# Designs tried in a protein design run: peptides against a protein of PDB entry 4Z63. Part 191

Target 1, 334 residues: chain A of PDB entry 4Z63
Amino acid sequence: LCLGMNDLTGNIPEDLFHLKRLNLLGIQENRLSGSLSREIRNLSSLVRLDVSWNLFSGEIPDVFDELPQLKFFLGQTNGFIGGIPKSLANSPSLNLLNLRNNSLSGRLMLNCTAMIALNSLDLGTNRFNGRLPENLPDCKRLKNVNLARNTFHGQVPESFKNFESLSYFSLSNSSLANISSALGILQHCKNLTTLVLTLNFHGEALPDDSSLHFEKLKVLVVANCRLTGSMPRWLSSSNELQLLDLSWNRLTGAIPSWIGDFKALFYLDLSNNSFTGEIPKSLTKLESLTSRNISVNEPSPDFPFFMKRNESARALQYNQIFGFPPTIELGHNN

## One batch from the design tools (peptide; made by RFdiffusion4, then SolubleMPNN)

Design b2_p21_3_s3 (from b2_p21_3, 13 letters changed)
Fold by OpenDDE base, seed 4:
Structure b2_p21_3_s3 (fold): chain B 334 residues (1-334), chain A 21 residues (1-21)
Amino acid sequence: as target 1 above (334 residues)
Amino acid sequence: SREELKEEAFKRLQDENVIFR
């Protein structure tokens, strides 16, 4: 049953929960309000539940143990409060959990040893607090993780060295500290292709440790951290780099010539730093900017990016990195 | 309206994974 993109108001009719053979319930993009009914437990055949973009409030009901076929739960952009229900945090069937832009709070707790099918987790823009969950790498299929705009104090857990499934990771604006430790840990994530760390590590030094290596890194965004130091030499070994944003930092020294050796680099923002010297001539040889054949079909994060001209400007939403215009920004340097 | 709710949500979401130009 798909009733999305209407102006439906009120609560879900109780009689809808008698549909025991229902595999898909989509009621997204309405004005549905009140609590999400516990009677969703009666939808025992449910594979996909989409309640996103509504006015639901209260706690998410703890009934997911009665939904053994549920693979997709989409609840983004609601007013949900409390934590992730225990039955949801233990769901062996769940492939995708999206609860972005709610008012969920407390410590983030998932039973990753039980969540054997979880491949995508979006909890961005919530009120989770405390530390990052150390057991997140135990989610052995977890590929896409958005935890941006939560209040995760402290450092990236050491256990994330074992996060082999991780491919797309955002921790943007999450009050994280110790960038040296974070990069030192995350370099062990052999499948990591996208890393977003914007608005963390305020005033720290960007490490220039030549022992750091990100083998499959395609997208690195570490903007607006007030980071000190120079262009990191370890980044030159990330031969697959497509997007680099280090804007709005306090980086100094020259822009190195190796920045033009990235064959796939189509977006470079080094603006609003303190770089000096000449623009490397190698930037004029970036093959991605001269050739039309950017492969549009590469996998991207499940979470969107937002491009703003300034802090007060309306953002443009980009659901795929390949939607970004080819860009070299070197403005507002010395 | 639905569009107003989308716009309000968008105003919050746009600060999640921001790339400034």
Scores: peptide ipSAE 0.427, ipTM 0.915, DockQ to the pose 0.795
Fold by OpenDDE base, seed 1:
Structure b2_p21_3_s3 (fold): chain B 334 residues (1-334), chain A 21 residues (1-21)
Amino acid sequence: as target 1 above (334 residues)
Amino acid sequence: SREELKEEAFKRLQDENVIFR
């Protein structure tokens, strides 16, 4: 049953929960309000639930133990409060959980040992507090993780060295500290292709440790951290780099010539730093900017990016990294 | 309106994974 993208108001009719053979319920992009009914438990055949982009409030009902076939739960952009229900945090069937842009609070706790099928987690823009969950790497299929715009004080857990499934990770604007530790840990994520760390690590030094290596890194965004230091030499070994944003930092020194050796680099923003010297001639030879045939069909994060011209400007949403225009921004340097 | 709700949500969401230009 797909009723998305209408102007439906009020609550879900109770009789809808009598549809025991229903595999898909999509009621997204409406004006549905009130609490999400616990009677969802009666939809025992449910594989996909999409209640996103509504006015739902209250706690998410703890009924997911009665939904053994549920693979997809989309609840983004609602008014949900409280935590992740225990039955949801223990769901062995769930592949994707999206609760982005709610008012969920407390410590983030997932039973990753039970969540054997979880491959995508989006909890961005919530009110989770405390530390990052140390057991997140126990979610052995978890590939896509958005935890941006939460209040995860402290450091990236040491356990994330074992996060082999992790491919796309955003911790943007999450009050993280110790960039040296974070990079030192996350380099062990052998499948990590996208790393977003914007608005963290305020005023720290960007490590220039040649022992750091991100073999599969395609996208690195560490903007607006007021980071000090220079262009990190370790980044030169990330031969698959496609997007680099280090803008709005306090980075100094020369832009190194190796920045133009990235064959796939199509988006570079080093603007609003304190870089000096000449623009490397190698940047004029970036194959991705000269060749029309960039493979646009590469896997992207499930979480969107937002491009803003300034803090007050309306952002442009990009659901795919390859949607970004080919860009070299070196403005507002010395 | 639905569009206003989308716009308000968008305004909040745009600060999540921001690329500043």
Scores: peptide ipSAE 0.440, ipTM 0.920, DockQ to the pose 0.838
Fold by OpenDDE base, seed 2:
Structure b2_p21_3_s3 (fold): chain B 334 residues (1-334), chain A 21 residues (1-21)
Amino acid sequence: as target 1 above (334 residues)
Amino acid sequence: SREELKEEAFKRLQDENVIFR
């Protein structure tokens, strides 16, 4: 049953929950309000639930133990409060959980040993506090993780060295500290291709440790951290690099010639730093800027990127990294 | 309106995964 993209108001009619054979309920993009009914428990055949882009409030009902076939729960852009209910945090059937842009709070707790099918988690723009959950690497299929715009104080957990399933990770604007520790841990994530760390590590030094290595790194975004130091030498070994944003930092020294050796690099932003010297001639030979065939079909993060020209400007949403125009920004280096 | 609610949501969401130019 798909009732999305209407102007439906009020609550979900209780009679709808009598549909015991219903596999898909989509009521997204309406004006549905009030609490999400506990009677969702009666939809025992439910595989996909989409309640996103509504005015739902209160706590998410703890009824997911009665939904043994539920693979997809989409609840983004609502007014949900409280935590993730225990039955949802223990769901063995759930593949995708999206609760982005709610008012969820407290410590983030998931029983990752029970959540054996979870592959995508989006909890961006919530009010989660405390530390990052140390057991997140126990979610053995978890590939896509957005935890941006939460209040995760402290450091990346040491346990994330074992996060082998992790491919796409955003911790943007989450009050994280110790970039040296974070990079030292996350380098062990063998499948990590996308790392977003923007608006963290305020005023720290970007580590230039030659022992750091990110084998499969395609996308690195560490903007607006006021980071000190120089272009990190360890990054030169990330041969698959496609997008690099280190803008709005306090990086100094020369732009190294090896930055032009990245065959797949189509987006480079080093603007608003303190780089000196000459522009490397190798940048004029980037194959990705001369060849028309950027393979648009590469897997991307499930979370969108937002491009802003300035802090007050309306962002452009990009659902795919390959939607970014080929760019070299070196402006405002003094 | 539905459009206003989308715009308000968008204003909050645009600060996730930001690329500044």
Scores: peptide ipSAE 0.423, ipTM 0.913, DockQ to the pose 0.886
Fold by OpenDDE base, seed 5:
Structure b2_p21_3_s3 (fold): chain B 334 residues (1-334), chain A 21 residues (1-21)
Amino acid sequence: as target 1 above (334 residues)
Amino acid sequence: SREELKEEAFKRLQDENVIFR
């Protein structure tokens, strides 16, 4: 049953919960309000539940143990409060959990040893606090993780060295500290292709440790951190780099010539730093900017990016990195 | 309206995964 993208108001009719053979319930993009009914437990055949973009409030009901076939739960852009219900945090069937842009609070707790099917987690823009969950790498299929815009004080856990499933990771604007430790840990994530760390590590030094290596890194965004240092030499070994944003930092020194050796690099932002010297001639030879065939069919993060011209400007939403215009931005340097 | 709710949500979401230009 798909009733999305209407102007439906009030609560879900109770009789809807008698549909024991229902595999898909989509009621997204409405004005449905009140609490999400516990009677969703009666939908024992449910595979997909989409309640996103509504006015739901209260706690998410703890009934997911009665939904053994549920693979997709989409609850983004609601007014949900409290934590992730225990039954949801233990769901062995769940592949995708999206609860972005709610008012969820407390410590983030997932039973990753039970969540054997979880591959995508979006909890961006919530009120989670405390530390990052150390057991997140125990979610052995977890590929896409958005934890941006929460209050995860402290450092990236050492356990994330074992996060082999991780491919797309955003911790943007999450009050993280110690960039040297974070990069030193995350380099062990052998499948990591996208890393977003914007608005963290305030005023720290970007490490120039030649022992750091990100083999499969395609997208690195570490903007607006006020980072000091120079262009990191370790990045030159990330031969698959497609997007680099180090804008709005305090980076100094020359832009190195190896920045033009990245065959797939189509988006480079080094603006609003303190770089000096000449623009490397190698940038004029970037194959991605000279050749028309950027392969559009590469896997992208499930979480969107937001491009802003300034802090007060309306963002443009990009659901795919390849939607970005080919760009070299070197403005506002010395 | 639905559009107003989307716009209000968008105003909150635009600070996730920001790329500054």
Scores: peptide ipSAE 0.437, ipTM 0.917, DockQ to the pose 0.868

Design b2_p21_3_s4 (from b2_p21_3, 13 letters changed)
Fold by OpenDDE base, seed 3:
Structure b2_p21_3_s4 (fold): chain B 334 residues (1-334), chain A 21 residues (1-21)
Amino acid sequence: as target 1 above (334 residues)
Amino acid sequence: SREKLLEEAFERLQGENVIYR
């Protein structure tokens, strides 16, 4: 049953929960309100539940143990409060959990040992607090993780050295500290292609440790951190780099010529720093800017990016980084 | 309307994974 993208209001009719053979319930992009009914438990054949972009409130019902076939739960952009229900945090069937842009709170806890099928987790823009869960790497299929815009004080856990499944990771605006430790840990994530760390590590030094290596890194976004230092030499070894945003930091020194060696680099933002010297001539020879042969069909994070022209402008949502126009931003430097 | 709902949602987002251009 797909009723998404309408102007439906009120609650879900109770009779709908008698549909025991229902595999897909999509009621996204409506004005449905109230609590999400506990009677969802009656939909025992449910594979996909999409209640996103509604006005649901209250706690998410703890009924996911009665939904043994549920693979996809999309609840983003609602008013859900409380924590992740225990049965949801222990779901062995769940592949994708998206609860982005809610009011979920408390410590983030998932039983990753039980969540054997989880491959995508989006909990961005919630009210989770405390530390990052150390056991996330135990979710052995977890590829896409958005934890942005929560309050995860402290450092990236050492256990994330073992996060082999991790490919797309955002921790933007999560009150993280110690960028040196974070990068030192995350470099061990051999499948990591997208890393977003914007609005963390406030005022720290961007490490220039030559031992750091991100072999598969395609997207690095570390903007608005007030980071000091220079362009990190270790980044030059990330030959697959497509997008680099280090804007709104306090980086100094010259822009190195090796930036022009990134054959796939189509988006570069180094604006609003303290870079000096000349613009490297190699930037004018970036192949990706002269001939866009970038495959739009490349895997992308499941979490969106938001582009703003300025602080006051409304953000444009981009579900794919390849939707960005080819860009070199070097403005507002010394 | 759907458009108004989208606007409200974006306003609540307040800068997740923002790229400033």
Scores: peptide ipSAE 0.348, ipTM 0.837, DockQ to the pose 0.689
Fold by OpenDDE base, seed 5:
Structure b2_p21_3_s4 (fold): chain B 334 residues (1-334), chain A 21 residues (1-21)
Amino acid sequence: as target 1 above (334 residues)
Amino acid sequence: SREKLLEEAFERLQGENVIYR
């Protein structure tokens, strides 16, 4: 049953929950309000539940133990409060959980040992606090993780060096500290292609350690951290780099010539730093900017990016990295 | 309208994964 993208109001009729053969319930992008009924437990054949972009409130019901076929739960952009229900945090069937842009709070706890099918997790823009869950790498299929815009004080857990499934990771604006430790840990994530760390590590030094290596890194965003230092030499070994944003830091020194050697680099923002010297001639030879056909079919994070002209401007949502125009921003340096 | 509702919902976003330009 698909009723998305309407102007439906009120709550879900209770009789709907008697549909025991229902595999898909999509009621996204409506004006539905109130609590999500616990009677969703009666939908025992449910594979996909999409209640996103509504006005739901209250706690998410703890009934997911009665939904053994549920693979997809989308609840982003609602008013849900409380934590992740225990039955949801233990779901062995769930592939994708999206609860971005809610009011969920407390410590983030997932039983990753039980969540054997989880491959995508989006909990961005919530009120989770405490530490990052150390057991997240135990989610052996977890590829896409957005935990941005929460309050995860402290450092990236040491256990994340074993996060082999991790490909797309955002921790932007989450009160993280110790960038040297974070990069030192995350370099061990052999499948990591996208890393977003914007608005963390305030005033720290960007490490220039040649021992750091991110083999498959395609997207690195570490903007607005007030980072000191220079362009890190270790980044030159990330030959697949497509997008680099180090804007709004306090980086100094020259822009190195090796930055123009990245064949796939189509977006570069080094603006609002203190770089000096000449613009490398190699930047004028970037194949990605001279070739008309950028491959649109490359893997992208499931979580969106948001472009803002300034801190007060309305954000523009980009669901794909390739939605960004080819860009070189070197403005506001000296 | 649907568009207005989506706009209002979008404004609840607190600026995750922001690219500043």
Scores: peptide ipSAE 0.338, ipTM 0.837, DockQ to the pose 0.653
Fold by OpenDDE base, seed 1:
Structure b2_p21_3_s4 (fold): chain B 334 residues (1-334), chain A 21 residues (1-21)
Amino acid sequence: as target 1 above (334 residues)
Amino acid sequence: SREKLLEEAFERLQGENVIYR
């Protein structure tokens, strides 16, 4: 049953929950309000539940143990409060959980040992506090993780060295500290292709440790951190780099010539730093901006990016990395 | 309207993964 993109208001009729054979309930992008009924437990055949982009409030009902076939739960952009229900945090069937842009709070806890099928987690823009859950690497299929814009304090857990499934990771604007430790840990994530760390590590030094290596890194975004230092030499070994944003930092020195050796680099923003010297001639020969067909889509994060001209401007949403226009931005340097 | 509500909700999402240009 798909009723998305309408002007439906009020609560879900209780009689809808009598549909025992229902596999898909999509009621996204409406004006549905009130609490999400616990009677969703009656939809025992449910595989996909999409209640996103509504006005739901209250706590998410703890009935997911009665939904043994549920693979997809999309609840982003609602007013949900409280924590992740225990039954949801223990769901062995769930592949994707999206609760982005809610008011969920407390410590983030997932029973990753039980969540054997979880491959995508989006909890961005919530009110989770405390530290990052150390047991996330125990979610053995977890590939896509957005935890941005929560109040996680401290450092990236040491256990994330074992996060082999991790491919797409955003921790942007989550009050994280110690970029050296974070990069030192995350380099062990051998499948990591996208890393977003914007608005963290305020005023720290970007490490220039040649022992750091991100072999499969395609997207690195570490903007607006007030980072000091220079262009990190370790990044030159990330031969698959497609997008680099280090804008709005305090980086100094020359832009190195190896920045133009990235055959797949189509988006470069080094603006609003303190770089000096000449623009590397190699940048004028980037294959991605000349002969390479960038229109070939590659796997991207499930979480979107937002492009703004300034803090007050309306952002453009980009759901795919290749949605970014080919860009070289070197403005506002010395 | 639905569109207005969705736009307002969208704007609230723009505090994460922001690219400034």
Scores: peptide ipSAE 0.349, ipTM 0.827, DockQ to the pose 0.774
Fold by OpenDDE base, seed 2:
Structure b2_p21_3_s4 (fold): chain B 334 residues (1-334), chain A 21 residues (1-21)
Amino acid sequence: as target 1 above (334 residues)
Amino acid sequence: SREKLLEEAFERLQGENVIYR
């Protein structure tokens, strides 16, 4: 049953929960309000539940133990409060959980040893507090993780050295500290291709440790951290780099010539730093800027990016990184 | 309006994964 993208108001009719053979319930993008009914438990055949972009409030009902076939739960952009229900946090069937842009709070707790099928987690823009969950790497299939814009504190857990399934990771704007430790840990994530750390590590030094290596890194976004230091030499070994944003930092020194050696680099933003010297001639020869064939079909994060042209401008949503126009921004360097 | 709710939601999301140009 798909009733999404309407102007439906009120609550879900109770009779809808009598549909025991229902595999898909999509009621997204409406004006549905009130609590999400516990009677969802009656939809025992449910595989996909999409209640996103509504006015739902209250706690998410703890009925997911009665939904053994549920693979997809989309509840983004609601008013949900409380934590992740225990039955949801222990769901062995769930592949994707999207609860972005809610008011969920408390410590983020997932029973990753039970969540054997979880591959995508989006909890961005919530009110989770405390530390990052140390057991997140125990979610052995977890590939896509957005934890951006939560009130996490402290450092990236040491356990994340074992986060082998991790490919796309955003921790942007989550009050993280110790970039040296974070990068030192995350370099062990051998499948990591996208790393977003914007609005963290306030005023720290960007490490220039030659021992750091991100072999499969395609997207690195560490903007607006007021980071000090220079262009990190360790980044030169990330030969697959496609997007680099280090804008709005306090980076100094020359832009190194090796920045132009990245054959796949189509988006470079080093603006609003304190770089000096000449623009490397190699940047004018970037193959990705001359070749019209941007491979649109590469795997991308499930979480969106937002591009702001100006501090006052409305952000443009990009669902795919490859939707970014080929860009070299070197403006506002001193 | 639905548009306003979407705009407000979008504004809230502007703090996630922002690329500043």
Scores: peptide ipSAE 0.348, ipTM 0.840, DockQ to the pose 0.864; fails the geometry check

